# Ledger of designs, part 161: peptides against a protein of PDB entry 4CIC

Target 1, 148 residues: chain A of PDB entry 4CIC
Amino acid sequence: KVSTKGHYGVQAMFDLAQHFGEGPVSLKSIAERQGLSEPYLEQLIAVLRKAGLVKSVRGAQGGYILAREPRDIKVGDIIRVLEGPIAPVESVSQDDPEHSLKFDFSVTKSVWEKVKKSIEEVLDSITLADMLKDAEEAQMAQGYMYYI
Target 2, 147 residues: chain B of PDB entry 4CIC
Amino acid sequence: KVSTKGHYGVQAMFDLAQHFGEGPVSLKSIAERQGLSEPYLEQLIAVLRKAGLVKSVRGAQGGYILAREPRDIKVGDIIRVLEGPIAPVESVSQDDPEHSLKFDFSVTKSVWEKVKKSIEEVLDSITLADMLKDAEEAQMAQGYMYY

## One batch from the design tools (peptide; made by RFdiffusion4, then SolubleMPNN)

Design b2_p24_2_s1 (from b2_p24_2, 12 letters changed)
Fold by OpenDDE base, seed 3:
Structure b2_p24_2_s1 (fold): chain B 148 residues (1-148), chain C 147 residues (1-147), chain A 24 residues (1-24)
Amino acid sequence: as target 1 above (148 residues)
Amino acid sequence: as target 2 above (147 residues)
Amino acid sequence: SKDLELEGMDWIDLPVVELEIEEE
């Protein structure tokens, strides 16, 4: 499941990407800009740091930085760290917990595998650098609309 | 979410596709073949029937049939009926219910929109007829491994 | 079956196929 955890994780990583090369960013500043609770962000950052996507910098101007350049971090990498493998998770129906999806119906399974593969391909095709570029293009488009 | 509901719905629809042209199939027989509870299947079939993907046939040899040919039913159609729009639902984090994904962060949203689009494209590219063909090919491949 | 609860994304609770990665 790309949960809220995955979504907010991508937001936090994108915020760090926007500040890449400017030095460490405080969790408080990320939380404020991204509309996240600081305690929740602390949990996300702890996981991302353990996975080597984020570095902690100590000192008065300490905080967090991306551990790699934005071009070297895929959205898929962030999601895999936070959610685990981008596998369609066998949901136990809340409505029928006794009927686990144990039926290895090969053809139906193949449909979900195709969906999984498509999701992985999309998320692995998008880097934080691509997201930065998209943001810049969107800002430029807004700027041009104000000058027209 | 393609929930268990979506998964079992596709299984039930595929079972009906395998029997398409043979007449009505009982819910009991579908449930037995697909490893589903009959009560759960009744709920799925009710939704699928209301959406016009399945027809009920009355009588001693009554049951259910596909309302359209297998080639005219996309997997995406089944999922949309059972799960609603294949939209990323704004889930309220169970861990942080106060922080609804209200932040319309346009760039992050665009990532999820791309994912959504890719899922829709895949599910809309697969018909029940394609699934039938894949099943036949798999059976043939198994048959050739035994020779 | 682990539901892919994509919170914020209507993630398709796709059935987690436990890919038994056979360690060869």
Scores: peptide ipSAE 0.044, ipTM 0.796, DockQ to the pose 0.103; fails the geometry check
Fold by OpenDDE base, seed 2:
Structure b2_p24_2_s1 (fold): chain B 148 residues (1-148), chain C 147 residues (1-147), chain A 24 residues (1-24)
Amino acid sequence: as target 1 above (148 residues)
Amino acid sequence: as target 2 above (147 residues)
Amino acid sequence: SKDLELEGMDWIDLPVVELEIEEE
């Protein structure tokens, strides 16, 4: 499962991609459009900003923008920033000694490495620009002219 | 992350695959070899048994066996039994209404569907027989004849 | 609340289906 953090992070970044070139977007505006709580979004944006995926613009027309073009931001980049390295296996916290994965079975590990690689390949194959294109195609297909 | 449950479930099933054709394996024996707690393994095996992936054999030489040949059990089958449907997005429990994924953004959903499909394809491409083969190849490569 | 200790990289939370073990 992509965590809620990863999911909402991709939504927030996609919102910023939709407004790329239009100037700074307020967190409130993103939160409203994406159905996110503003405080939660603030935490996500702080992480994304620290990672250099988002820039903050100060002033009355301030807010956030993508730090790069949508084509230069992979979904995988967003997920890695928010979730850390894509790991298929839950690291059993060392704190429960009875349930420590004592035996890193090499064969089982290889299964999870294959899963990890597959996920990374998928997420690295999708840019925010690809998502924008998919959104446009979906809008055309459904006849939903979202009049922005 | 594959949950601990999924991970250990695959380990337990792989242990049963390694002993396939040798008769019933005790939970204690699986737990010892796989480094699992016996109570935890008992819960996993109960689920796997209910799903028809494992059979229980009663008696003094009782224990568990695979219900099918290792080639007929995909890793994906094990994971689906233990974890349910492979979902790329954590189902936000309905109990926190503030964090409900209210907006199933079609585009974001499509990303996760692609991830899901990719995971499913990988897990469905690996059988317990493939894992057995990989283990044999690894043993040969490392010169570790486990006698 | 113990819920948010999503410590570390394991973003693919395969759904832990809490199988309610109905204790019969």
Scores: peptide ipSAE 0.038, ipTM 0.797, DockQ to the pose 0.201; fails the geometry check
Fold by OpenDDE base, seed 4:
Structure b2_p24_2_s1 (fold): chain B 148 residues (1-148), chain C 147 residues (1-147), chain A 24 residues (1-24)
Amino acid sequence: as target 1 above (148 residues)
Amino acid sequence: as target 2 above (147 residues)
Amino acid sequence: SKDLELEGMDWIDLPVVELEIEEE
């Protein structure tokens, strides 16, 4: 499942990307535009800030900005921050020597690893800049549909 | 996330694939081999049977078999049966004419659709026969490591 | 172990196999 957390996190980050270069955006304004509760958004932003994807700007015109350019933030980066590693880190517990590396070749596990890898590849292939471009293209397409 | 239901469903179907052609397998034996509770497995098998992926064989040597050859069952087929469509059916509710087709081009939605498509492609590319082959290759590789 | 509770997108009910590694 893409969690609600992941979905809304990407949505909030995309909102910040749309306002990138315009200065800090208030959580209230993001919440209003994205249909999110402000308290929920505050929790998301706190995690994203701690991970260094978002910066807090203080002052009368304070708020939040992307900590990096939209091209330097992958959707995968956002999801990993919010959900943790998309890969279960096999904690290869190194320490128990006596449990022989039973290469527990779970063929079923290999299926899920393939799925996971595929998800990671997709999410790592999409940046916030790509999303901005897609939004612009969609707006242009709508503009043309009104002129036809 | 692959649900516990999907995971165990694939595991149970793979167990049946390993015994394909050997006759019916009891739920008890599957549960024991796969580390599943028998009641949980019974629920999974009921769904899989209803979907036509598994057949029940009656009699003294009764149990369950794959309804199709392992090559004709995709992992994606198992997951769709257990979890439902990997795609949300956009219920394009046709009926409310007044809500203009706001092409709610959610760029965020498009990201998730790409993820979904990728998952579907992976799961539809893997059959139970592929899994059997992978298991055989792994057993051979282990055999070579001991020599 | 923080299982990826991917709660929110209703439709990607991708089952997270929580491999409960039973710590012995």
Scores: peptide ipSAE 0.046, ipTM 0.800, DockQ to the pose 0.135; fails the geometry check
Fold by OpenDDE base, seed 1:
Structure b2_p24_2_s1 (fold): chain B 148 residues (1-148), chain C 147 residues (1-147), chain A 24 residues (1-24)
Amino acid sequence: as target 1 above (148 residues)
Amino acid sequence: as target 2 above (147 residues)
Amino acid sequence: SKDLELEGMDWIDLPVVELEIEEE
């Protein structure tokens, strides 16, 4: 499941990307802008910080910043940090010998592995910089629609 | 979520594909071969039948068959029948005006739409006939490792 | 009936972001 956690994590990281180079952003301001509860955001940020995607800055102008440039953070990196491996194929424990249906299970498994690989490829193809660019293009398009 | 329902549905449909042309297969035999509970399989088959992917045959040699050839059934078709639309981005109801955060939401939404599209493309690229072929190739490969 | 959540497919649960807007 790209859980609610993955979704909100991408949203929070995108907010930090929009403010990249402007200095530290408070969790409160991220929560307000992204429609997230501050306590939930604290949990997300703690995980993201531990993974080295976010840095905390202390002081009166303290808060959080991206630990890397937006172009160096893939959506897939954020999801892997928050959700863990995208579908760990838990090795079905070898130990149930009686499921002689090993073969049919392998074919159905291959379908889901193909789906998994496709998801990983998509998420690894999108950076926070790509998302910033898409946002800018969407704003420009809306601006043109109001002037015509 | 490709739920447990989607997974088992594909498994049950694959079993029916393996027996395609051999006549009707009993739910009991599918359940035994696929490690599924018969009551759960009955629910899956009811949905698949209603969607026209499976046919019931009555009589002493009764059971279920695929309603179409394995090549004419995509994995995506099975999943759509069982799960509904693959990740419907439920349109966040337009009605909450105060979420001024429409723009950021649109960009994050686009990420998930790309993921959705990718899943749909993969599942629509795989037929039950492709799965049968993969199973045959895997059996042949195992047979060659034993000789 | 316990919906057998196949542990391995939990990742395919792309959130239908049902933003349950908790109406407070």
Scores: peptide ipSAE 0.041, ipTM 0.792, DockQ to the pose 0.253; fails the geometry check

Design b2_p24_2_s2 (from b2_p24_2, 11 letters changed)
Fold by OpenDDE base, seed 1:
Structure b2_p24_2_s2 (fold): chain B 148 residues (1-148), chain C 147 residues (1-147), chain A 24 residues (1-24)
Amino acid sequence: as target 1 above (148 residues)
Amino acid sequence: as target 2 above (147 residues)
Amino acid sequence: PEDLELEGMDWIDLPVIELEIEEE
């Protein structure tokens, strides 16, 4: 499952990317901008911080920043941190040695492994910098549509 | 979610593919070979039958068969039947028109749309015939390792 | 009947991002 957790984690990281270089962002401001509950965001940020994707800044202008440049953070990195390793289908090795079941299981497993690999490749091909660029392009396109 | 439903559905369809041309296969025999509960398999087969991927044969040698050749059934077809359309991230269009939230939502949505497209492409690239071939190749490889 | 969540295929649960936006 790229769970709700993965989705909201990417949103929160993207918000931090949009403010990269502007200083620390408060959790409250991220929550407000991303439509997230602040308690839920706090849990996400705690995981992301522990993984070294986010840094906490203390003081009057305290909050959170990306720990790396947006170009150095893949969406795949965020998802792996939040969801864990996209678990290979642990072959429930039902040790039942006898049945033809093992082979069919292997073939079916290979299908899901191909799907997994494809997902990983996509998520590892997208950085927060790519997302920022896509956002800028979309804003420019909307701006042009209002001026025509 | 390619749920448990999708997984077991692919297994059941693969079992039917392995027996393609041998006549009808009983649900009991599929359940036994695939390690599935017969009641659960009955539910899967009902959906697959309704979608026209499986046919029921009546009589003393009754059971189920693939409705099409294994080469004409994609894994993606099975999954779409069982799971429904790999739901695009239904943008819960919260109609709240005002906030900057729409744009950020659009960018994140595009990520998941790319993932979805990639999954669809993979699943649509694999047929039951491809799975049969992979199974045969794996059996041959094991046979050579024992000899 | 409990949807047997196959352990390890949870990742294929791509979000149905049913963003259940909790309507407050």
Scores: peptide ipSAE 0.032, ipTM 0.794, DockQ to the pose 0.262; fails the geometry check
Fold by OpenDDE base, seed 2:
Structure b2_p24_2_s2 (fold): chain B 148 residues (1-148), chain C 147 residues (1-147), chain A 24 residues (1-24)
Amino acid sequence: as target 1 above (148 residues)
Amino acid sequence: as target 2 above (147 residues)
Amino acid sequence: PEDLELEGMDWIDLPVIELEIEEE
């Protein structure tokens, strides 16, 4: 499930990618730009940091940076970190004790495995650098050079 | 979201596909074979029937049948019926009234749209007939290991 | 932790992942 967590995690990582090379970004600034609550962002960043996708920089101009170049971070990497392994179809262990027939419908499972693989392939095909490029192209197309 | 509803809906439709041409199947029999609660299956079948994927047959040997051949029913059709349109990334209207900045992050949206499209393509590439074939192949493969 | 269900991303909840069996 790309949960809200996955969505906002990608958004936060994309914000860090946009500022890559400019130095550390405060969580507050990310939260403000991305419309996220700071506490929620702190949780996301903690996970991303633990996974080595983000680095914390200490000091007066401290904050967070991408731990790798945007081209070296796939969207799939972010999602896997935040959502965990795109869980294989956990056999719906209906814990309903009476109807214990775990019909592991192998065929239905195969459908979902195909879907999973397709999602993984897409997410692994998109880097933060690709997202940056897409953003630049979109800005050019809209003629809105928002000078930040 | 391929919810539990989507999963079980595909499972129920696959059961009906396995019995296609054999006549009407009772919900009870589907529920028993598929490990579903009958009430839950009734809800699924009601939706699928309304969408024209399933037909109800009345009588002593009544029940449900596929409304079309298994080859003419995509998994994507089943999912769309049960889950609704694979919703475009509805703009996360965070109903948080204070932070009204719907940053429609066009770029992030585009990522999810790509994922959506990929899911749709996969689900639309698989029919109930393909699933039947896969089941037959799996049974044959298991049968060959016992010889 | 309130799993903020992104209303708009509900479609990504593939049964592959968490079958939230809504026990109705």
Scores: peptide ipSAE 0.041, ipTM 0.801, DockQ to the pose 0.130; fails the geometry check
Fold by OpenDDE base, seed 3:
Structure b2_p24_2_s2 (fold): chain B 148 residues (1-148), chain C 147 residues (1-147), chain A 24 residues (1-24)
Amino acid sequence: as target 1 above (148 residues)
Amino acid sequence: as target 2 above (147 residues)
Amino acid sequence: PEDLELEGMDWIDLPVIELEIEEE
């Protein structure tokens, strides 16, 4: 389950990637640009910092920076930090607790394992640098549409 | 969200695939084999029937059958029927309605669209017939380990 | 813990398959 936590975490990390090399960015500024509550962002950043994806810079011009170059951070790395292992979320339906039969039905399990693997491969194939490039290309395409 | 509903729906459909050509199977027998509650299975089967993936057979030997051959039913078809479009579930957070910024952040959205597409491709690449084949191969492999 | 239903993220709720990691 890619949670809202994962989504907003990727958004926050992408904002930091856009400012990479410009110095530390305040949480307030990230929250404003990404439409996140500052308290929620503080929780995300705390987790990301503990995982070593983000660094805090102290001082009057303090804030946060990426701990690595955007090319060295995969989307999959962000998701694993925030959500844990990209496992298919076993949603035990709360409604039928008795029939939470751990059916090790090997064949159906294999379907979900294939799905999991596919998700992991996609998320591990995308870096923050790739996202930056895609954003630049999209901006250029929009700019050209305004000049035509 | 491949919910528990999707998971158990695939299990139930796979059970029907294993019995395809043998005639109608009772919900009770499916529930027992797949470890599902019969009431829960009734709800799943009702949806699958309405979507035309399952047929009901009436009579003393009545029950349910696949409406199509196992090769003509993709796992993706089952999931779409049960979960709706294999869309990432837009979970609207009730708690912060003001910050439910539908940030159409195009780039982050594109990441999830790629994930969605990948899931769809996987689920559409697997039929109930493929699952039957995989089950047979697994049974044969287990049989050879016992010899 | 209240599942924060966050708006706009298409959560792919994949079924949680409890992989019993057999501790070897």
Scores: peptide ipSAE 0.045, ipTM 0.792, DockQ to the pose 0.102; fails the geometry check
Fold by OpenDDE base, seed 4:
Structure b2_p24_2_s2 (fold): chain B 148 residues (1-148), chain C 147 residues (1-147), chain A 24 residues (1-24)
Amino acid sequence: as target 1 above (148 residues)
Amino acid sequence: as target 2 above (147 residues)
Amino acid sequence: PEDLELEGMDWIDLPVIELEIEEE
């Protein structure tokens, strides 16, 4: 489940990526730009910080920064931190011994494993740097539409 | 979200695929084999029937059958029927005027659209016939381990 | 803590197939 948590986590991390190299960003400023509640963002940032994706900077100009370069943070890394593994196929507990039809569950499980793998591959193929590039390209495209 | 509903729906449809050509299968028998409650399965089958994936057969040997051959039913077809579109991009309603920072969720949205597309491609690449084949191969592999 | 069920992105509820096995 890419929950709202995963979505907003990616959004917050993308905001930090946009400001990468500019110094620490306040949670308030991220919350304002991304339309998030500050308390909710605090929870997200706490998890992301604990996972080593974000660093807290102390001081008069304190705030948060990416702990790694945008190219070194995959969307998949963010989602795994916030949601956990991108689909624990919780093994249907084998514990009901009598329903020995183990076989049918294996085939249906394989479908979901294929879906999971596909999602992981997509999310692991996208970095925050890729997202920055896409944003720049979109801004350029908008700029060109105003000049035509 | 491939909910529990989607999962069990695929399971029920796969059960019907395994019995395809053998005649109608009772809901009770599907429920027993798949470890589903009969009332829950009734709800799933009602939706699947309405969508034309399952047919009800009346008579003394009444029950349910696939409405199409297993090769003509994608997993994606089942999921779309049960869950709806595999992600309506519900446009975050622009309606809250005050949070005008239209900072273009376009990039983050594009990530999720890529994920959605990938899921759809996978689910549309798998038919009930493919699942039947995988089951047969797995049975053969188990048979070979015993020899 | 009110889990803000943000309605709009709930679609990426990838099945965690929470098989709620109703224990009878």
Scores: peptide ipSAE 0.036, ipTM 0.794, DockQ to the pose 0.120; fails the geometry check

